Peptides against a protein of PDB entry 6GMG. Designs and how they scored, part 69

Target 1, 331 residues: chain A of PDB entry 6GMG
Amino acid sequence: DSDDRVTPPAEPLDRMPDPYRPSYGRAETVVNNYIRKWQQVYSHRDGRKQQMTEEQREWLSYGCVGVTWVNSGQYPTNRLAFASFDEDRFKNELKNGRPRSGETRAEFEGRVAKESFDEEKGFQRAREVASVMNRALENAHDESAYLDNLKKELANGNDALRNEDARSPFYSALRNTPSFKERNGGNHDPSRMKAVIYSKHFWSGQDRSSSADKRKYGDPDAFRPAPGTGLVDMSRDRNIPRSPTSPGEGFVNFDYGWFGAQTEADADKTVWTHGNHYHAPNGSLGAMHVYESKFRNWSEGYSDFDRGAYVITFIPKSWNTAPDKVKQGWP

## One batch from the design tools (peptide)

Design b1_p21_2_s3 (made by RFdiffusion4, then SolubleMPNN; from b1_p21_2, 12 letters changed)
Fold by OpenDDE base, seed 1:
Structure b1_p21_2_s3 (fold): chain B 331 residues (1-331), chain A 21 residues (1-21)
Amino acid sequence: as target 1 above (331 residues)
Amino acid sequence: GRPKDPELVNKYGQEAIEKSK
């Protein structure tokens, strides 16, 4: 199947996009047309439009992860991830709720766990942390200064993240960002970088040594955020899809959505960019399509997934892949 | 490293979106 993937051709720098197709609150277009929009709107480096390179087009061709990849500048590592889980709701529903007709106990527990996650609060936490990080970055000209600023900001806000280990992904994320070290990127200057956000949907029941029920219906205890910090341990995420519950059923391994650094205060009005599958115009899957969805449409997810994480990474401020405002569709 | 088979992502996404309200 992977052999059918094709890199989209180059688009002229000044070629304008065709109109997007509106569909159920989303804007949709074929990948080639997204490249045209990307070059007009998101490609700018130091204020100058850039043609999407062959390497970037290759990254993009991988589908939903490709959209995040091309805009963040690196393949997602997902180490600095946040979520929100309502433990009281979970316990109460398990105690007082009942399985639906035909629902097994394991299926019931998996569903209740899924429903106990709050996508909006998870997103809000990530935005809060990104804001703190951006304040720490703005006047720091070396990593030491950044870390000192970060600790001060956390102390002022009485944030539990101040107690994280120095080796935590929270403190090491900047130094582990390739674009931070690039001459035309951050050039090792934190003040040239900004925090950005993307989201990953995935399956909780990934432990192959666990029960078949957990693999089919979810692991209620897996990938919960730590109290106080909201950090999710993503070390056990191995991109394993949900196990089939019936013959012929199949699930995909993950989905990615790009948010960037939008300043819209209303979560429901934020725009998330994602793709359907890898680009295979001559294969069974067909051409890749790119979607710009509102938060509600993105956060709803699919039955393939029972977890959502909101991940922070960094890009150079000179990039325009994460503007303050994202307009849905074209024109 | 990259995940195994990163290309096999959300192959049913378009259909799911079109059916959703």
Scores: peptide ipSAE 0.028, ipTM 0.671, DockQ to the pose 0.089
Fold by OpenDDE base, seed 2:
Structure b1_p21_2_s3 (fold): chain B 331 residues (1-331), chain A 21 residues (1-21)
Amino acid sequence: as target 1 above (331 residues)
Amino acid sequence: GRPKDPELVNKYGQEAIEKSK
């Protein structure tokens, strides 16, 4: 029950975190301790350490999405999402493959579709695009200059994104970022902004008008990236969880992982920050925990999800929520 | 904006992690 959600209390600005604990290949801690780490490492605005505000603590208290929310400065809109899908593999497996023993046709198709996504390639595509965007931002002092730079960069790389409509999420993402317009943020100056990345895991079978089998086992045709660009249409993602396959079974509606703007070239060494559930210290779920996972641990996902998207948004360069290097755990 | 039903925000996150370990 959402009524059990509690905003974590303020932590003193000078309070150091307690050590994180290993948990399922991740570094894990309670949300209050993450706030302490956040204040020491990620809270800086214009080089000054800040206490996490009540508003930010409230955002954080919502769980996995809260981690991305507090670090990106806005609730995830997921408009600029990327993935990689091996269509040839999918077609070949459907044609030549067979359901496993006890596996229904729908379950087989859903599984094959899930396995046809490449999380690493999806992540790399997002990083590639973010890099292009950052180059376009670097010396652009108005949106027009940014867009012109972006077009030039894409042309130089022969990137299919150059053919996107001017109103597409790709080109409109910056102008639609609240922090871009804030006086103490971008102040309408693209050169004050940088591209950042987060990931969302979710369920493909969200269409209530489709078959029950698709809702239970996945929709093989849903949320595929467009060829060439890698863009995923997220408009039909309504945060609907996987349908139960048996009475009493329940699934998570989504999972969010924060990457930011790490410069580590090896994907396997990148760190992803996420939460388990909303903070309910006096409720049945208990206190919220925050996890810092390596890419392998993050990209594995859960059976609750059959899609992973890597999303680009923007934050002011003056924020330190997306540093070049992220250290897993504490100390 | 955030989901209409905040109670669903990663409600089963702990169970999901445990199931996927």
Scores: peptide ipSAE 0.025, ipTM 0.652, DockQ to the pose 0.085
Fold by OpenDDE base, seed 3:
Structure b1_p21_2_s3 (fold): chain B 331 residues (1-331), chain A 21 residues (1-21)
Amino acid sequence: as target 1 above (331 residues)
Amino acid sequence: GRPKDPELVNKYGQEAIEKSK
């Protein structure tokens, strides 16, 4: 029940977090304690700690999306999304593979499609693009300069993104970022912004006009990255969960993981922050918990989802919600 | 913006995590 959602109370600015606890390779804590950590580590604006505002606490209370929301400064639009799909593997498995015992053909095809995505390569592509964008931002003091720099960088790398339309999510993402236009944010100065990354897990079978099998077992053709660019068209993602395959079965509509701008070169050592559900301390779901997971734990996902996308957005450099190094847990 | 129906915002995330254990 959505009415059970509660905004966590304010935490004193100088209150230190309680220790996180390990949970299946993750560091876990209750949302109130994450707020304490956030204020100590991630809250800084222009180098000064900030108490998480009521608005930010309300955003956070929405669960996994809330973590990304509070750290990115806006509700995820997911427009600039990347993934990696092994077409050859997919074709080969469909041709030479066979359904498992008790597995339907549709279930088999959906599974093969899911397994044909490479989460690490998708993440790497997003990081590559984010790096290009950051270089383009460095000395650009207006959007025109940024776009010119970006095109030059792409040309130098022979990147297929250079062929994208000027109105594409790739080129329009910065101008469409509210914090870019804010006086205390980018103030329309690209050099004051940096690219950041988050990830979304979701279900491919969201087309209500398609077969029930696709809604239950996945749509093998949906949400594939474009060749060369790696861009995923997210316009058809309407936060529709997987359809139940048995009575009483239910699935989550999405999961979000916040990466930010970590500089750790080893993907396996990167930390992803996410929440379990909206905060309902007095409801059946209980209090929201925040998890800090390594990439292997995050990228594994759940059976609820058969797609993972890595999304680029922007935040002001004056924010510390995306530091170079993220430490898992507390202390 | 925000979700129209907050009850759908990762409502069963805990269950998903439990299933992945």
Scores: peptide ipSAE 0.027, ipTM 0.619, DockQ to the pose 0.084
Fold by OpenDDE base, seed 4:
Structure b1_p21_2_s3 (fold): chain B 331 residues (1-331), chain A 21 residues (1-21)
Amino acid sequence: as target 1 above (331 residues)
Amino acid sequence: GRPKDPELVNKYGQEAIEKSK
């Protein structure tokens, strides 16, 4: 029950974390201990570590989304999302493939669609775009300069994003970032901001007007990236979970993973930070735990979800919530 | 802004992780 959510207590600024527990390629700890690590490693503003505020602790207490929330500085809007979908693979498998024994046609189509997404290529696309944005941000001291730089970069790379409308989330994302406008943040100076990435896993079959089969087994046509750009229209994502396929079965609505701005070139070595559920130490779910997973662990996802998107947003360069290097676990 | 519905959280993330083992 969400009513059991509790805000974790404050941790002393100088308290060092306890060691994380390794678990199946992940590093895991209780939320209170993550706060300790966060204060030592990620809390820095202009080089000075900060105690996690009550507001930030409250955000964090919401679980997986809370990790992204506290590190990005805003609740995820998911407007600038990227993915990679192999249309040829999808068509070929539908044409030449066969349902497994006991698998319905709807299950087969949903599975084939899910398998036609490439998480690594989707992540790579987001990183590519973030890199372009970061180059455009550099030495741009107003939004106009940033947008001009961005268009030039895209033109040089012959990127289809250059054809996006000025009101597109791609071009409007920076101006719509609260921290960009904050005096101690970007202060309306693009060169003080950097692009960061997080990922969301969710269910494709969210349309309540669609067939029950799509809600149970996925909508093969939903949330596909646009050709050329890789942009995913997230407007129809309403955090609706997969419908049960059997009595008593239940699925979760989403999962979020925080990547930030790591410079590690090998995707497999990148670290993704995420939470299991909202903090309910006195409830049935128990205390919230935070996981730091390698990409392969994160990108595997769960049966609850058949879509993965990689989202770009912005944070001030003065924040250390998205360092170039992330170390898994503690110490 | 925050989710208006308190149920808009990953309530069973741990269960999902356990299922993936």
Scores: peptide ipSAE 0.024, ipTM 0.631, DockQ to the pose 0.068

Design b1_p21_2_s4 (made by RFdiffusion4, then SolubleMPNN; from b1_p21_2, 10 letters changed)
Fold by OpenDDE base, seed 1:
Structure b1_p21_2_s4 (fold): chain B 331 residues (1-331), chain A 21 residues (1-21)
Amino acid sequence: as target 1 above (331 residues)
Amino acid sequence: GRPKDPELVNKYNKEAEEKSR
């Protein structure tokens, strides 16, 4: 019951974290201890540590989405999302492959579609685009200059994103970022902002008007990236979980992982921060835990999900919620 | 705005244990 959610209490600014617990290649800790780490490492505004505010603690208490929320400064809109899908692999496997023992045709097609997504290539595409955006931001002091720079960069790279509509999520993302407009944020100066990345895992079979098989086993045609751009239309994502395939089975609605702006070139060495559930210390779910996972652990996902998207948003450069290097765990 | 639904439950440990068996 979501009504059991509690906002974690404030932590003293100078309180050091307790050691994280290793768990299956991840580093794990309780939410209050993550707040301590966050205050020591990620809280800095203009180089000065800040205590996590009550509002930020409330955001964080929402679980996996809360981690992304507190670090990005806004609830995820997921409008600027990227993925990679191997159409040839999908077609070839459908044509030449066969269902496993006991697997229905619908199960087979859903699985093949899921396996035709490449999480690493999707992540790489998002990083590529974020880099282009950061170059466009660097010396732009108004939105017009940013957009001009962006178009020039895309033209130089012969990137299909240059053909997107001016009102597309790609070109409108910066102006729609609240922190861009804040006086202590971007103050309407693009050069004060930087692109950051988070990831969302979700279910493809969300259309209630579709077949039961698609809701149970996935919709092979849903949430594919557009050719050339890699953009995923997320407008139909309504946080609807996978339908149960057996009595008593239940699935969760989504998962979010925070990457930020790490510069590590090897995707496998990047760190992703996420939560297990909303904070309910007095409820059946218990206290929220925060995980810092390597890309392999994050990208593996759960059976609850058959789609992964990598989303770009923006934060002020004065924030330290997206440092160049993220250290897993504590100390 | 997007719905704010905090109902995620992490299954990683259970799934990892099952896969390791």
Scores: peptide ipSAE 0.026, ipTM 0.654, DockQ to the pose 0.052
Fold by OpenDDE base, seed 4:
Structure b1_p21_2_s4 (fold): chain B 331 residues (1-331), chain A 21 residues (1-21)
Amino acid sequence: as target 1 above (331 residues)
Amino acid sequence: GRPKDPELVNKYNKEAEEKSR
């Protein structure tokens, strides 16, 4: 019951975190302890530690999305999303593959589609684009300069994104970022901003007008990246969970993981921060826990989801919520 | 903006937490 959600209490700025616990190859802690770590490591504005505000604690209390929310400074819009899909693999498997014993045709097609996505390549594409955007931001002091730089960078790399419409999420993402317009944020100066990445796991079969089979087993054609750009149209993502395949079965609506702007070249060594559920210490769900997972742990996902997207947004460079290096756990 | 969903639950992470103790 969402009515059980509670905002975690404030933590003293000088309070050090307790050690994290290992959990299936990831580091795990209760939300209150994450707040302590966040204040020590990620809270810095203009080089000064900050106590997590009540508003930020409230955002965080929403669970996995709350981690991304507090670190990005806004509720995820998911407009600038990337993925990688192997069309040849998909076609070949559909043609030459066979349903497993007891697997319906719809279930088979949904599974094959899910398996045709490459999480690592999707992540790498997002990192590539974020790098291009960061170069375009670096010396741009107005949006026009940023857009010009971006187009030049894309042209130099012969990137298909250069052909996107000016109103596309790709070109409009910066101007639609609240922190870009804030006086203590970007102050309308692109050079004060940097691109950051988070990931969303969700269900493909969200169309209410589609067949029940697609809602239960996935829509093989939904949320595929556009060829060349890798852009995923997220407009039809309404946070609708997978439909039950049997009575009493229930699925989670989404999962979010925060990457930020880590510079680690090896994807497998990157750290992803996420939460399990909204904070309900007095409810049936219990206290919210925060996990710091390696890419392997994050990208594996769950059966609740058949899509993964890597999303680019922006934060002020003065924030330390997306440092170059993230250390897993504590100390 | 996108709708804020207060019904955010990840059962797998919850299960992992319970097993890690």
Scores: peptide ipSAE 0.025, ipTM 0.658, DockQ to the pose 0.060
Fold by OpenDDE base, seed 3:
Structure b1_p21_2_s4 (fold): chain B 331 residues (1-331), chain A 21 residues (1-21)
Amino acid sequence: as target 1 above (331 residues)
Amino acid sequence: GRPKDPELVNKYNKEAEEKSR
């Protein structure tokens, strides 16, 4: 119950982390130890490390979303999301494939749809767009200049995003970022901001008016990326979990993974930071743990989810929550 | 074991969303 969540205590600024431990091919530690690492590695504002504030520790305590929250500076809005879907594969598998033994038609279609998403290509698309945005930000000292630069970059690359409406999340994302407007953040100067990426795993079958089969096995038509742009309409994502397929079965509503702005060209070598659950050291769930996973481990996801989106947001360049290189674990 | 408890994570994450508005 909500009463079990606890805000992790403050950690001394100079306290070094204990070693992480391997867990299912990823590095894992308790939340308090992650705070120690965060203070040493990610806490820097204008080059000075800082103690994680009580507010930030409270955000972090909410679990997987808390990791993204504390590092991005805001609760995820998921407005600017990208994915990749192989429509030809989907059609071919539906036509030529057969349900497995004991698999219903709805289950088969849901599975085929899930398998038709390419997480690596989705991630690559987000990185491509983030790169374009970063170029547009670099020498722009007002929003108008940023938008002009962005349009020029897109035109040069013949990118379909150039056709998006001015009110699209693609063009409005910067102005809607609180840290952009903050005096100690962007101070309304785009050149002080950079694009960052996180990922959300969620369930496609969230429409309560749809069939029970879609809620149980997925909606093959939901949350597909738009052709050309790769944009996913996330407006229908209401954090509704997968419906149980058997008595006693339960699913998580979402998972969030923080990537930031790593420059590692090999997607498989990128590190994704995420949490298991909210911090409840005195409750049944226990203490929150933080995982640093390679892309393969992150992108594999769980049976709870059949969609993955890669989302772009912005943080001030003065923050070190999204460094060029992320080292897995400690030391 | 699986890191997440599906039922209990959902409640607090929703609370976080409400507080962030």
Scores: peptide ipSAE 0.033, ipTM 0.682, DockQ to the pose 0.724; fails the geometry check
Fold by OpenDDE base, seed 2:
Structure b1_p21_2_s4 (fold): chain B 331 residues (1-331), chain A 21 residues (1-21)
Amino acid sequence: as target 1 above (331 residues)
Amino acid sequence: GRPKDPELVNKYNKEAEEKSR
C-alpha cells in the first residue's frame, strides 16, 4: 500500500491557494493547495518566502506525520512528551464504577483510564514548559548557558522538572535537534531557537506480550505521565495500532497534529494542522488532504486511540512554520 | 468510545516508520 505514495509536484511560489472547505468543523484542503498556503504563510526563512523543496514535499506526502515533519524540520521522535492524568479519578471510578451493559471488565478499565486523561491540561503543561524553555533560550549563546538558565527558571517556578537527570530528554532535546546545529539554523546558538509543540494520538495497548484484552481495549497503566513533571515515557510507543475487537475491524497506527508556537491564550481557539493519509492520487486512498482543526476537534481524537501526548521540539526562530497566530483555512 | 472517521484518520504508515529509523 505504501508503494502508491507519490510526492506532490512543486507549486509556483506566488500561487495563491484556493479556498478551504469546511469538514466536520475543520478547514480542509487537498495537499497541493496546502503547499500553496504553506509557501505563502509558513515558508519564510529570514523573512523571505521559499518554495517547498522536493525533500519537504516528500516528507509532507506521508500524511499527518508529514505535516509535523515538514513544519518541525525533522521526523517526530516524541521524546519530550507531556500529558495530564487524574489518578484520583481513575482509582475512584475503578473502585466505585461499574461496567456498562455488555462491557467487559477489560473494556471498562481501558475506558476509565482513557477518560482519566485531560487533553487540555496536558496541552497547558506543554505550553508552560515551552514558555520556560523559551525564556531560557532567549539570551543563551551556548548550550551551557541555556541549561543554566533552564535550571534557574525551573527553580524559580518550583517545577519538578528541575530534578530530572541531565541525560533526560528534557535537557537533551535541544542538542538532539538537527536544526540547532545547522549553520542556517541555530548554528549552535540557543538564542536562535524556539520551542514548538505538536501532538500525537496513539494506542496504549501496544505490548505484544500483554493480554489480548489490553491490546483490544487499552492498557490502563501504559503511557501515564510522571507525577509533578507530566513527562510521558514514549519509549514503548512503536506505532502499533489497536487490535480488532470484531472480525474485519481495523485501526490506524497514529495521528499527528501541528500546533507550533501560537500565542492564543484560549486553548479552544488554537489551530491544529494534520493530514488524513499518505498522498496516493493514483491509488485507492486518493490524494492526501490537510485539515486545520480547532483544539476541540483535534483533542476529541478517534476510537483508534486512547492516548494523547503533547510534544516539545525546537525550530530556528528564522523559520515561519510556527507563527504566533495561525488562521484556520483560506482566506 | 470516540468515533472513527476513516476520511480524517490516517492509514497505516509503514514506510514512514521505516524511514524514521
Scores: peptide ipSAE 0.025, ipTM 0.658, DockQ to the pose 0.307

